# Ledger of designs, part 86: peptides against a protein of PDB entry 5VVV

Target 1, 276 residues: chain A of PDB entry 5VVV
Amino acid sequence: FLCGVVEGFYGRPWVMEQRKELFRRLQKWELNTYLYAPKDDYKHRMFWREMYSVEEAEQLMTLISAAREYEIEFIYAISPGLDITFSNPKEVSTLKRKLDQVSQFGCRSFALLFDDIDHNMCAADKEVFSSFAHAQVSITNEIYQYLGEPETFLFCPTEYCGTFCYPNVSQSPYLRTVGEKLLPGIEVLWTGPKVVSKEIPVESIEEVSKIIKRAPVIWDNIHANDYDQKRLFLGPYKGRSTELIPRLKGVLTNPNCEFEANYVAIHTLATWYKSN
Target 2, 276 residues: chain A of PDB entry 5VVV as posed
Amino acid sequence: FLCGVVEGFYGRPWVMEQRKELFRRLQKWELNTYLYAPKDDYKHRMFWREMYSVEEAEQLMTLISAAREYEIEFIYAISPGLDITFSNPKEVSTLKRKLDQVSQFGCRSFALLFDNIDHNMCAADKEVFSSFAHAQVSITNEIYQYLGEPETFLFCPTEYCGTFCYPNVSQSPYLRTVGEKLLPGIEVLWTGPKVVSKEIPVESIEEVSKIIKRAPVIWDNIHANDYDQKRLFLGPYKGRSTELIPRLKGVLTNPNCEFEANYVAIHTLATWYKSN

## One batch from the design tools (peptide; made by RFdiffusion4, then SolubleMPNN)

Design b2_p16_3_s1 (from b2_p16_3, 9 letters changed)
Fold by OpenDDE base, seed 3:
Structure b2_p16_3_s1 (fold): chain B 276 residues (1-276), chain A 16 residues (1-16)
Amino acid sequence: as target 1 above (276 residues)
Amino acid sequence: MELYEKSKEEYFKAAL
């Protein structure tokens, strides 16, 4: 069961010392996972093709080493979906080389994120793939296999919540393709009925699990504030029954951008997880 | 909270 934090917000990424402090807190609270997915890391998303510099590499190596020191699984995410051509073998090779570099930093767990992108394929991809889901699954499976089928590999679908599913969760052709074609060892990220889910009913998890043919990992935006930086959500982790725990592969909270504001968010997630 | 949740969904839909 993956339980911890995703640094998955838009805005200023956390500094290295904040991330190390996070790992200390995660360990102390018996949480086990950190997903590196900061949207404003240029080489994570906008410039995903670009290799890390020597200085950036040293920082990431230090961060990964710190996660290991605190027994936290460091998952490196990349979001190539803004401008990748899925049918182009050079793009696939570029993604492979980027993940090879991160593997050299000592990273062993990875995520491919296709959140917050347009559903339309380019003309070249439309000639090769029957749908956007087929394109995403194809590259995801290939990368997963190329990396030697790492123990933890995550996929974030473009339809990552109930409100993004067309026509709905249980009938989504996109999620059906993901469920049918995504290799079984790849985990699927999900935010619940909404992007920010006030509640995540058990039935909603059963519905999505059926179509994706696996238990999801919750990317939980309950404490996210990147969309309204004037609001700090300091309330407890709530609206999730502990009955979800046996039906999930994990829960990763995407908390407030302000690192110091997240004590209650992360601590109450830990309390919730231990209450099973 | 509901207005806040809607604003995030709208924000992400508008950022597409």
Scores: peptide ipSAE 0.045, ipTM 0.774, DockQ to the pose 0.084
Fold by OpenDDE base, seed 2:
Structure b2_p16_3_s1 (fold): chain B 276 residues (1-276), chain A 16 residues (1-16)
Amino acid sequence: as target 1 above (276 residues)
Amino acid sequence: MELYEKSKEEYFKAAL
């Protein structure tokens, strides 16, 4: 069971010292996972093709080493979906080289994120792939196999919550393709009924699990404030029955941008997880 | 792209 934090917000990423402090807190609270997915990290998303500089490599190596020291699984995410050509072998090779570099930093767990992108393929991809889901699954499976089938590999669907599913969760051709064709060792991220789900009903997890043919990892935006930085979400982790725990592969909270605001959010997630 | 995707995410989170 993956339980911890995704740094998955838009806005200023956490500094390395905040991330190290996070790992210390995660360990102390018996949480086990950190997903590196800061939207405004240029080499994570906008410039995903760009290799890390020597200085950036040193920082990431230090961060990954710190996660290991605190027994926190460091999952490196990349979000190539803004402008990748899925059918282009050079793009696939570029993605492979980027993940090879991160593997050299000592990273062993990875994520491919296709959240917050247009539901469109370029003309070249339309000639090769039957749908956007087929393109995403193809590259995800290829990368997963190329990396030697790492123990933890996550996929974030473009339809990552109920409101993004067309026509709905249970009938989504996109999620059906993901469920049928994504290799069984790849975990699927899910956010619940909404982008910010006040509640995640058990029935909603049973519904998505059926179509994706696996228990999801929750990317939980309950404490996310990147959409309204005038607000801080200081309340407890709530609106998730503990009956979800046996139906999930994990929960990763995407909390407030302000690192200092997240004590209650993360601590109460840990309390929730340990209450099962 | 960045500003658009941020605005999109902000819109979706605020609208949902």
Scores: peptide ipSAE 0.040, ipTM 0.739, DockQ to the pose 0.347
Fold by OpenDDE base, seed 5:
Structure b2_p16_3_s1 (fold): chain B 276 residues (1-276), chain A 16 residues (1-16)
Amino acid sequence: as target 1 above (276 residues)
Amino acid sequence: MELYEKSKEEYFKAAL
């Protein structure tokens, strides 16, 4: 069971010292996972093709080493979906080289994120793939196999919540293709019925699990504030029954942008997780 | 690029 934090918000990423402090807190609270997915890290999303510099490489190696020191699984995410051409073998090769570099930093767990992108494929991809889901699954499976089928590999669908599913969760052709064609060792990220789910009912997890043919990992935006940085979400982790735990592969909270605001959010997630 | 990122951030914010 993956339980911890995703740094997945828009806005100023956490500094390396904050991330190391996070790992210490996660260990202390018996949480086990950090997903590196900061939207405004240029080489994560906007410039996903760009290799890390020597200085950036040293920082990431130090960060990954610190995660290992605190027994935290470091998952490196990349978000190529803004401008990748899935049918272009040069794009696939560029993605492979980027993940090879991160693997050389000592990273062993990875994620491909296709959140917050247009559902329309380019003309070149339409000639090769039957649907957007087929294109995403094809590259995800290829990358997963290329990396030697790592123990932890995550996929974030473009339809990552109930409100993004067309026509709905149980009838989505996109999620059906993901469920049928995504390799069984790849985990699927999900935010619940909404992007920010006030509640995640058990029945909603049973519905999505049926179509994706696996238990999801919750990307939980309950404490996310990047959409309204004038607000801090300081309340406890709530609106999730402990009956979800046996029906999930994990829960990763995407908390407030303000690192110091997240004590209650993360601590109460840990209490929730240990209550089952 | 900035406009497209802003549009995706705005899309995320509007979907919240």
Scores: peptide ipSAE 0.040, ipTM 0.728, DockQ to the pose 0.468
Fold by OpenDDE base, seed 4:
Structure b2_p16_3_s1 (fold): chain B 276 residues (1-276), chain A 16 residues (1-16)
Amino acid sequence: as target 1 above (276 residues)
Amino acid sequence: MELYEKSKEEYFKAAL
């Protein structure tokens, strides 16, 4: 069970010292996972093709080493979906080289994120892939296999919540393709019925699990505030029955952008997780 | 690029 934090918000990423402090807190609270997915990290999303500099490499190596020191699984995410051409072997090779670099930093767990992108394939991809889901699954499977089938590999679908599913969760051709064709060792991220799910009913998890043919990892935006930085979500982790735990592969909270605001969010997630 | 990112962030924000 993956339980911890995703740094998945828009806005100023956490500094390396905050991330190390996070790992110490995660360990102390018996949480086990950090997903590195800061949207405004240029080399994560916009400039995903760009290799890390020597200085950035040293920082990431240090961060990954710190995660290991605190027994926190460091998952490196990349979000190539803004401008990748899935059918272009050079793009796939570029993605491979980027993930090879991160693997050299000691990272062993990875995520491919296709959240917050347009559903439209380019003309070249339309000639090769039957759908956007087919394109995403193809590259995800190829990368997963290329990396030697790491124990933890995550996929964030473009339809990552109930409201983004067309026509709905149970009937989504996109999620059906993901479920059918994504390799079984790849985990699927899900935010619940909404992007910010006030509640995640058990039935909603059963519904999505059926179509994706696996238990999802919740990317939980309950405490996310990047959409309204004038608000701090200081309340407890709630609206998630503990009955979800046996039906999930994990829960990663995407909390407030303000690192200091997240004590209650993360601590109450830990309490929730340990209450099962 | 920046406008498109803001538009997606705004889309994300509008979908929240």
Scores: peptide ipSAE 0.038, ipTM 0.726, DockQ to the pose 0.460; fails the geometry check

Design b2_p16_3_s2 (from b2_p16_3, 11 letters changed)
Fold by OpenDDE base, seed 2:
Order: sequence, then structure tokens, then C-alpha cells
Structure b2_p16_3_s2 (fold): chain B 276 residues (1-276), chain A 16 residues (1-16)
Amino acid sequence: as target 1 above (276 residues)
Amino acid sequence: MEKYLKSKERARKAAL
């Protein structure tokens, strides 16, 4: 069971010392996972093709080593979906080289994120792939196999919550393709009924699990504040029954952008996880 | 409450 934090917000990323402090807190609270997915990290999303510099490499190696010291699984995410051409073998090879570099830093767990992108393929991809889901699954499976089928590999769908599913969760052709064609060793991220779900009912997890043919990892935006810079979400983790735990592969909270605001959010997630 | 959650969804997706 993956339980911890995704740094998955828009806005200023956390500094390395905040991330190390996070790992210390996660260990102390018997949480086990950190997903590196800061939207405004240039080489994560907008410039995903760019290799890390020597200085950036040293920082990431130090961060990954710190995660290992605290027994925290460091999952490196990349979000190529803004401008990748899925049918172009050069794009696939560029993605492979980027993940090879991160593997050299000692990273062993990875994620491909296709959240918050347009649902339309370019003309070249439309000639090769029957749908956007087919394109995403193709590259995800290829990268997963290329990396030697790492123990933890995550996929974030474009339809990552109930309100983004067309026509709905149970009937989504996109999620059906993901469920049928994504390799079984790849975990699927899910956010619940909404982008910011006040409640995640058990029935809603059973519904999505059926179509994706696996238990999801929750990307939980309950404490996310990147959409409203005038607000901090300081309340406890709530509106999730502990009956979800046996029906999930994990829960990763995407909390407030302000690192210092997240003590209650993360601590109460840990209490929730241990209560089952 | 529901209108507020819909506004949050739109705001997060508009940060694209």
C-alpha cells in the first residue's frame, strides 16, 4: 500500500530542504511514499525533453539518497503530454534517455502523467493510434518494459476523476482502453468523483476499479490550494472511509503549496491509514 | 457546496 504525499501542485515547488523534512515526517508517521510531480518544475513538464544539468543531477541524487535514508519510496514523475508526439520514435527515445538519467541518480520508481492536457491527438498520432488512450497506453507500456518493469510504476490518466469521464466512469471508452491494454503491473492514479473530492464513496472506487481492472492509487486533492492562493486547507483528512483501504493500492495526498501548512493534512492521513 | 466544488475544478484546470 502506497501512502504519503504527491508534490503535484501548480506554483513554486518545494525546496530540497523542505522535501528532506517531509521524508523525516513521513518516516516518523509510518508513511512510505513521495511522488515527485511539481507542475512548475520545468524539466518535469514544460521542458520534459531536457536532461538535468550537473548541478541539478547532484541535487536530485542527494534528494533520492535522503528518501532512501528515511525508507521513503521516491517516485519520479514526468508529464510529457503537453507536446509529445506519441507516434514519433525520437520522442519515445528522448523520454527513455531522460528516465535513464534519473535511474542513474538511484531512482527505481517512476510515473507517467497525462493529467491536465488536451484530449486531442495531433494529425501524425491520429494516423497511428485508434484513440488518445491507445497512444498513452502504448508509450506507457513501452517505457515500463524498457525500464525493466520496476516494482512501482504509475500512470495518471487524462480522465483522472469522475467529472472528466465521458460519458461517465463506467462507460468511458478512454478508461476501458486503459483497463484492457495497460500492463497489469502498472498502477493507475485516480482522484475520485471530482478534481477536488469532498468525499470519495466506496461505490465510486468499486466503479472505477471495475473499468480499469485494478485497484487505483488515489491522488487526493482534498488539501490542494493551487487553484485558490487566498486559501489554506488546514483541516483533517476526512470524507474517506477506512473501508477504502482494502480497495486501494494507495493514497497520495496533494496538499497545500505552502509546505508549513501541511502538518495536520499529512498527520491525519497517517492516522487514517493506521486505523484499519 | 456543489457550485463551490465545480468552481475549484475549473480553477485547477485553468492553471494550465
Scores: peptide ipSAE 0.131, ipTM 0.817, DockQ to the pose 0.101; fails the geometry check
Fold by OpenDDE base, seed 4:
Structure b2_p16_3_s2 (fold): chain B 276 residues (1-276), chain A 16 residues (1-16)
Amino acid sequence: as target 1 above (276 residues)
Amino acid sequence: MEKYLKSKERARKAAL
């Protein structure tokens, strides 16, 4: 069971010292996972093709080593979906080289994120792939296999919540393709009925699990504030039955952008996780 | 989707 934090917000990323402090807190609270997915890390998303510099590499190596020191699984995410051409072998090779670099930093767990992108493929991809889901699954499977089928590999679908599914969760052709074609060792990220789900009913997890043919990892935006800078979400982790735990592969909370605001969010997630 | 993305993008731009 993956339980911890995703740094998945838009806005100023946490500094390396905050991330190390996070790992210490996660260990102390018997949480086990950190997903590196800061939307405004340029080399994560906007410039995903760009290799890390020597200095950035040293920082990431240090961060990954710190995660290991605290027994936290460091998952490196990349979000190529803004401008990748899935059918272009050079793009696939570029993605491979980027993840090879991160693998050299000692990273062993990875994620491909296709959240917050348009459903439209370019003309070249439409000639090769039957759908956007087929394109995403193809590259994801290829990368997963290329990396030697790492123990933890995550996929974030473009339809990552109930409100993004067309026509709905159970009938989504996109999620059906993901369920049928995504290799079984790849985990699927999900935010619940909404992007920010006030509640995640058990039935909603059963519904999505059926179509994706696996238990999801919850990317939980309950404490996310990147959409409203005037708000801090200081309340407890709530609206999730503990009955979800046996039906999930994990829960990763995407908390407030303000690092110090997240004590209650993360601590109450830990309490929730231990209450099963 | 668009409304949420636009809200995130606006919040992101206001944080820079």
Scores: peptide ipSAE 0.086, ipTM 0.800, DockQ to the pose 0.142
Fold by OpenDDE base, seed 3:
Structure b2_p16_3_s2 (fold): chain B 276 residues (1-276), chain A 16 residues (1-16)
Amino acid sequence: as target 1 above (276 residues)
Amino acid sequence: MEKYLKSKERARKAAL
């Protein structure tokens, strides 16, 4: 069971010292996972093709080593979906080389994120792939196999919540293709009925699990505030029954952008997880 | 509250 934090917000990423402090807190609270997915990290999303510099490589190696020191699984995410051509072998090779570099930093767990992108394929991809889901699954499976089928590999769908599913969760052709074609060792990220789910009912997890043919990992935006600069949510982790725990592969909270605001968010997630 | 959650879903997409 993956339990911890996703750094998955828009805005200023956390500094390396904040991330190390996070790992110390995660260990202390018996949490086990950190997903590196900061949307405004340039080489994560906008410039996903660019290799890390020597200085950036040293920082990432130090961060991955710190996660290991605190027994935290470091998952490196990349978000190529803004401008990748899925049918272009050069793009696939570029993605492979980027993940090879991160593997050399000592990273063993990875994520491909296709959240918050346009659902239209380019003309070249439409000639090769039957749908956007087929294109995403093809590259995700190829990368997963290329990396030697790592123990932890995550996929974030473009339809990552109930409100983004067309026509709905149970009838989504996109999620059906993901469920049918995504290799079984790849985990699927989900935010619940909404992007920011006040509640995540058990029945809603049973519905999505049926179509994706696996238990999801929750990307939990309950404490996220990147979408509203006037919002600071200091309340406890709530609106999730402990009956979800046996029905999930994990829970990763995407908390407030302000690192110091997240004590209650992360501590109450840990209390919730240990209450099962 | 629902209008606020819908505005959040749009704002997260509009931060792209």
Scores: peptide ipSAE 0.126, ipTM 0.802, DockQ to the pose 0.107
Fold by OpenDDE base, seed 5:
Structure b2_p16_3_s2 (fold): chain B 276 residues (1-276), chain A 16 residues (1-16)
Amino acid sequence: as target 1 above (276 residues)
Amino acid sequence: MEKYLKSKERARKAAL
């Protein structure tokens, strides 16, 4: 069971010292996972093709080593979906080289994120792939196999919540393709019925699990404030029954952008997790 | 930057 934090918000990323402090807190609270997915890291998303500089490499190596020191699984995410051409072997090769670089930093766990992108393929991809889901699954499977089938590999679908599913969760051709064609060792990220789910009913997890043919990892936006940085979400982790735990592969909270605001959010997630 | 923030912001705001 993956339980911890995703740094998955828009806005100023956390500094390395905040991330190290997070790892200490995660260990202390018996949480085990950190997903590196800061949306405004240029080399994570907008410039995903760009290799890390020597200085950035040293920082990431230090961060990954710190996660290991605190027994926290460091998952490196990349979000190529803004402008990748899935059918272009050069793009696939560029993605491979980027993940090879991160593997050299000592990273062993990875994520491919296709959240918050347009559902439209380019003309070249439409000639090769029957749907956007087929394109995403193809590259994800290829990358997963290329990396030697790492123990933890995550996929974030474009339809990552109930409200994004067309026509709905159980009938989504996109999620059906993901469920049928995504390799079984790849985990699927999900935010619940909504992008920010006030509640995640057990029935909603059973519904999505059926179509994706696996238990999801919850990307939990309950404490996310990047959509309204005038608000801080300081309340406890709530609206999730502990009966979800045996039905999930994990829960990663995507909390407030302000690192200092997240004590209650993360601590109460840990209490919730240990209460099962 | 602005367009994408606006899309997720709209998506997150519509989810509240």
Scores: peptide ipSAE 0.111, ipTM 0.807, DockQ to the pose 0.468; fails the geometry check

Design b2_p16_3_s3 (from b2_p16_3, 9 letters changed)
Fold by OpenDDE base, seed 3:
Structure b2_p16_3_s3 (fold): chain B 276 residues (1-276), chain A 16 residues (1-16)
Amino acid sequence: as target 1 above (276 residues)
Amino acid sequence: MSKYEAAKKKAFEAAL
């Protein structure tokens, strides 16, 4: 069971010292996972093709080593979906080389994110792939296999919540393709019925699990505030029954952008997880 | 569409 934090917000990423302090807190609270997915980290999303510099490599190596010291699984995410051509072998090779570099930093767990992108494929991809889901699954499976089928590999769908599913969760052709064609060792990220789910009913997890043919990992935006500068949610992790735990592969909270505001968010997630 | 969904969509559109 993956339990911890995703740094998955828009806005200023956390500094390396904040991330190290996070790992210390995660260990202390018996949490086990950090997903590196900062949307405004240039080489994560907008410039995903660009290799890390020597200085950036040293920082990432140090961060990954620190996660290991605190027994935290460091998952490196990349979001190529803004401008990748899925049918172009050069793009696939570029993605492989980027993940090879991160593997050299000592990273062993990875994620491919296709959240917050348009559903339209380019003309070249439409000639090769039957749908956007087919294109995403193809590259995800290829990368997963290329990396030697790492123990933890995550996929974030473009339809990552109930409100993004067309026509709905149980009838989504996109999620059906993901469920049927995504390799079984790849985990699927999900935010619940909404992007910010006040509640995640058990029945909603049973519904999505059926179509994706696996238990999801919750990307939980309950404490996210990147979308509303006036929002600071300092309340406990709530609206999630502990009956979800046996029906999930994990829960990763995407908390407030302000690192210092997340004590209650992360601590109450830990209490929730240990209560089952 | 939630405020978050609208913000995410806007962030995507601003990155194009």
Scores: peptide ipSAE 0.049, ipTM 0.760, DockQ to the pose 0.123
Fold by OpenDDE base, seed 4:
Structure b2_p16_3_s3 (fold): chain B 276 residues (1-276), chain A 16 residues (1-16)
Amino acid sequence: as target 1 above (276 residues)
Amino acid sequence: MSKYEAAKKKAFEAAL
């Protein structure tokens, strides 16, 4: 069970010292996972093709080593979906080289994120792939296999919540393709019925699990505030039955951008997790 | 569309 934090918000990323403090807190609270997915890391999303500099590499190596010191699984995410041409072997090779670099930093767990992108493919991809889901699954499977089938590999679908599914969760051709064609060792990220799910009913997890043919990892935006920087979400982790735990592969909270605001959010997630 | 969905969409559109 993956339980911890995703740094998955828009806005100023956490500094390395905050991330190290996070790992210390995660260990103390018996949480085990950190997903590195800061939207405003240029080399994560907008410039995903760009290799890390020597200085950036040293910082990431230090961060990954710190995660290991605290027994936290460091998952490196990349979000190539804004402008990748899935059918272009050079793009696939570029993605491979980027993940090879991160592997050299000591990273062993990875994620491909296709969140917050349009459902449209370019003309070249439409000639090769029958759907956007087929393109995403193809590259995800190829990368997963290329990396030697790492123990933890995550996929974030474009339809990552109930409101993004067309026509709905159970009838989504996109999620059906993901379920049928994504290799079984690849985990699927999900935010619940909504992007910010006030509640995640058990039945909603059963519904998505059926179509994706696996238990999802919850990317939980309950404490996310990147969409409203005038608000801090200081309340407890709630609206999730502990009956979800046996039906999930994990829960990663995407909390407030303000690192210091997240004590209650993360601590109460830990309490929730340990209550089952 | 929720406020968050609209914000995410806006962030997506701003990244294009």
Scores: peptide ipSAE 0.073, ipTM 0.762, DockQ to the pose 0.125
Fold by OpenDDE base, seed 1:
Structure b2_p16_3_s3 (fold): chain B 276 residues (1-276), chain A 16 residues (1-16)
Amino acid sequence: as target 1 above (276 residues)
Amino acid sequence: MSKYEAAKKKAFEAAL
């Protein structure tokens, strides 16, 4: 069971010292996972093709080493979906080389994210792939196999919550393709019925699990505040039954942008997890 | 569409 934090918000990323302090807290609270997915890290998303410089490499190696020291699984995410051409072998090769560089930093766990992108393929991809889901699954499976089938590999679908599913969760052709074609060793990220789910009912997890043919990892936006810079979400982790735990592969909370605001959010997630 | 969904969409549109 993956339990911890995803740094997955828009806005200023956390500094390396905040991330190291997070790992200390995660270990202390018996949590086990950190997902590196900061939306405004340029080499994560907007400039995903760009290799890390020597200086950036030293920072990432130090961060990954710190995660290992605290027995925290460091998952490196990349979000190529803004402008990748899935059918172009050069794009696939560029993505492979970027993940090879990160693997050399000592990273062993990876995520490929297709959240917050348009559902349209370019003309070249439409000639090769039957749908956007087929294009995403094809590259994800190829990358997963290329990396030697790492123990933890995550996929974030474009339809990552109930409100994004067309026509709905159980009838989505996109999620059906993901469930049928995504390799079984790849985990699927999900935010619940909404992007910010006030509640995640057990029945809603049973519904999505059926179509994706696996238990999801919850990307939990309950404490996310990137959409409202005037608010801090300081309340406890709530609206999730402990009956979800045996029905999930994990829970990763995407908390407030302000690192110091997240004590209650993360501590109460840990209490919830250990109450099962 | 929720306020958060609208904000995420706006962030996506601003990155293009």
Scores: peptide ipSAE 0.073, ipTM 0.771, DockQ to the pose 0.124
Fold by OpenDDE base, seed 5:
Structure b2_p16_3_s3 (fold): chain B 276 residues (1-276), chain A 16 residues (1-16)
Amino acid sequence: as target 1 above (276 residues)
Amino acid sequence: MSKYEAAKKKAFEAAL
């Protein structure tokens, strides 16, 4: 069971010292996972093709080493979906080289994120792939196999919540393709019925699990404030029954952008997790 | 559409 934090918000990323402090807190609270997915890290999303500099490499190596020191699984995410051409072998090769670099930093767990992108493929991809889901699954499976089938590999679908599913969760051709064709060792991220789910009912997890043919990892935006930085979400982790725990592969909270605001959010997630 | 969904959409549209 993956339980911890995703740094998955828009806005100023956390600094390396905040991330190290996070790992210490995660270990202390018996949480086990950190997903590196800061939307405004240029080399994570907008410039995903660009290799890390020597200085950035040293920072990431140090961060990954710190996660290991605290027995926190460091998952490196990349979000190529803004402008990747899935059918272009050069793009696939560029993605492979980027993940090879991160593997050299000592990273062993990875994520491909296709959240917050358009559902439209370019003309070249439409000639090769029958749907956007087929394109995403193809590259994800290829990358997963290329990396030697790492123990933890995550996929974030474009339809990552109930409100983004067309026509709905149980009938989504996109999620059906993901469920049927995504290799079984790849985990699927999900935010619940909404992008920010006030509640995640058990029935909603059973519904999505059926179509994706696996228990999801919850990307939980309950404490996310990137959409309204005038607000801090200081309340406890709530609106999730502990009955979800045996029905999930994990829960990763995407909390407030302000690192200092997240004590209650993360601590109460840990209390919730240990209540099972 | 929630405020967050609208913000995510806006962030995506601003990146195009």
Scores: peptide ipSAE 0.072, ipTM 0.765, DockQ to the pose 0.124

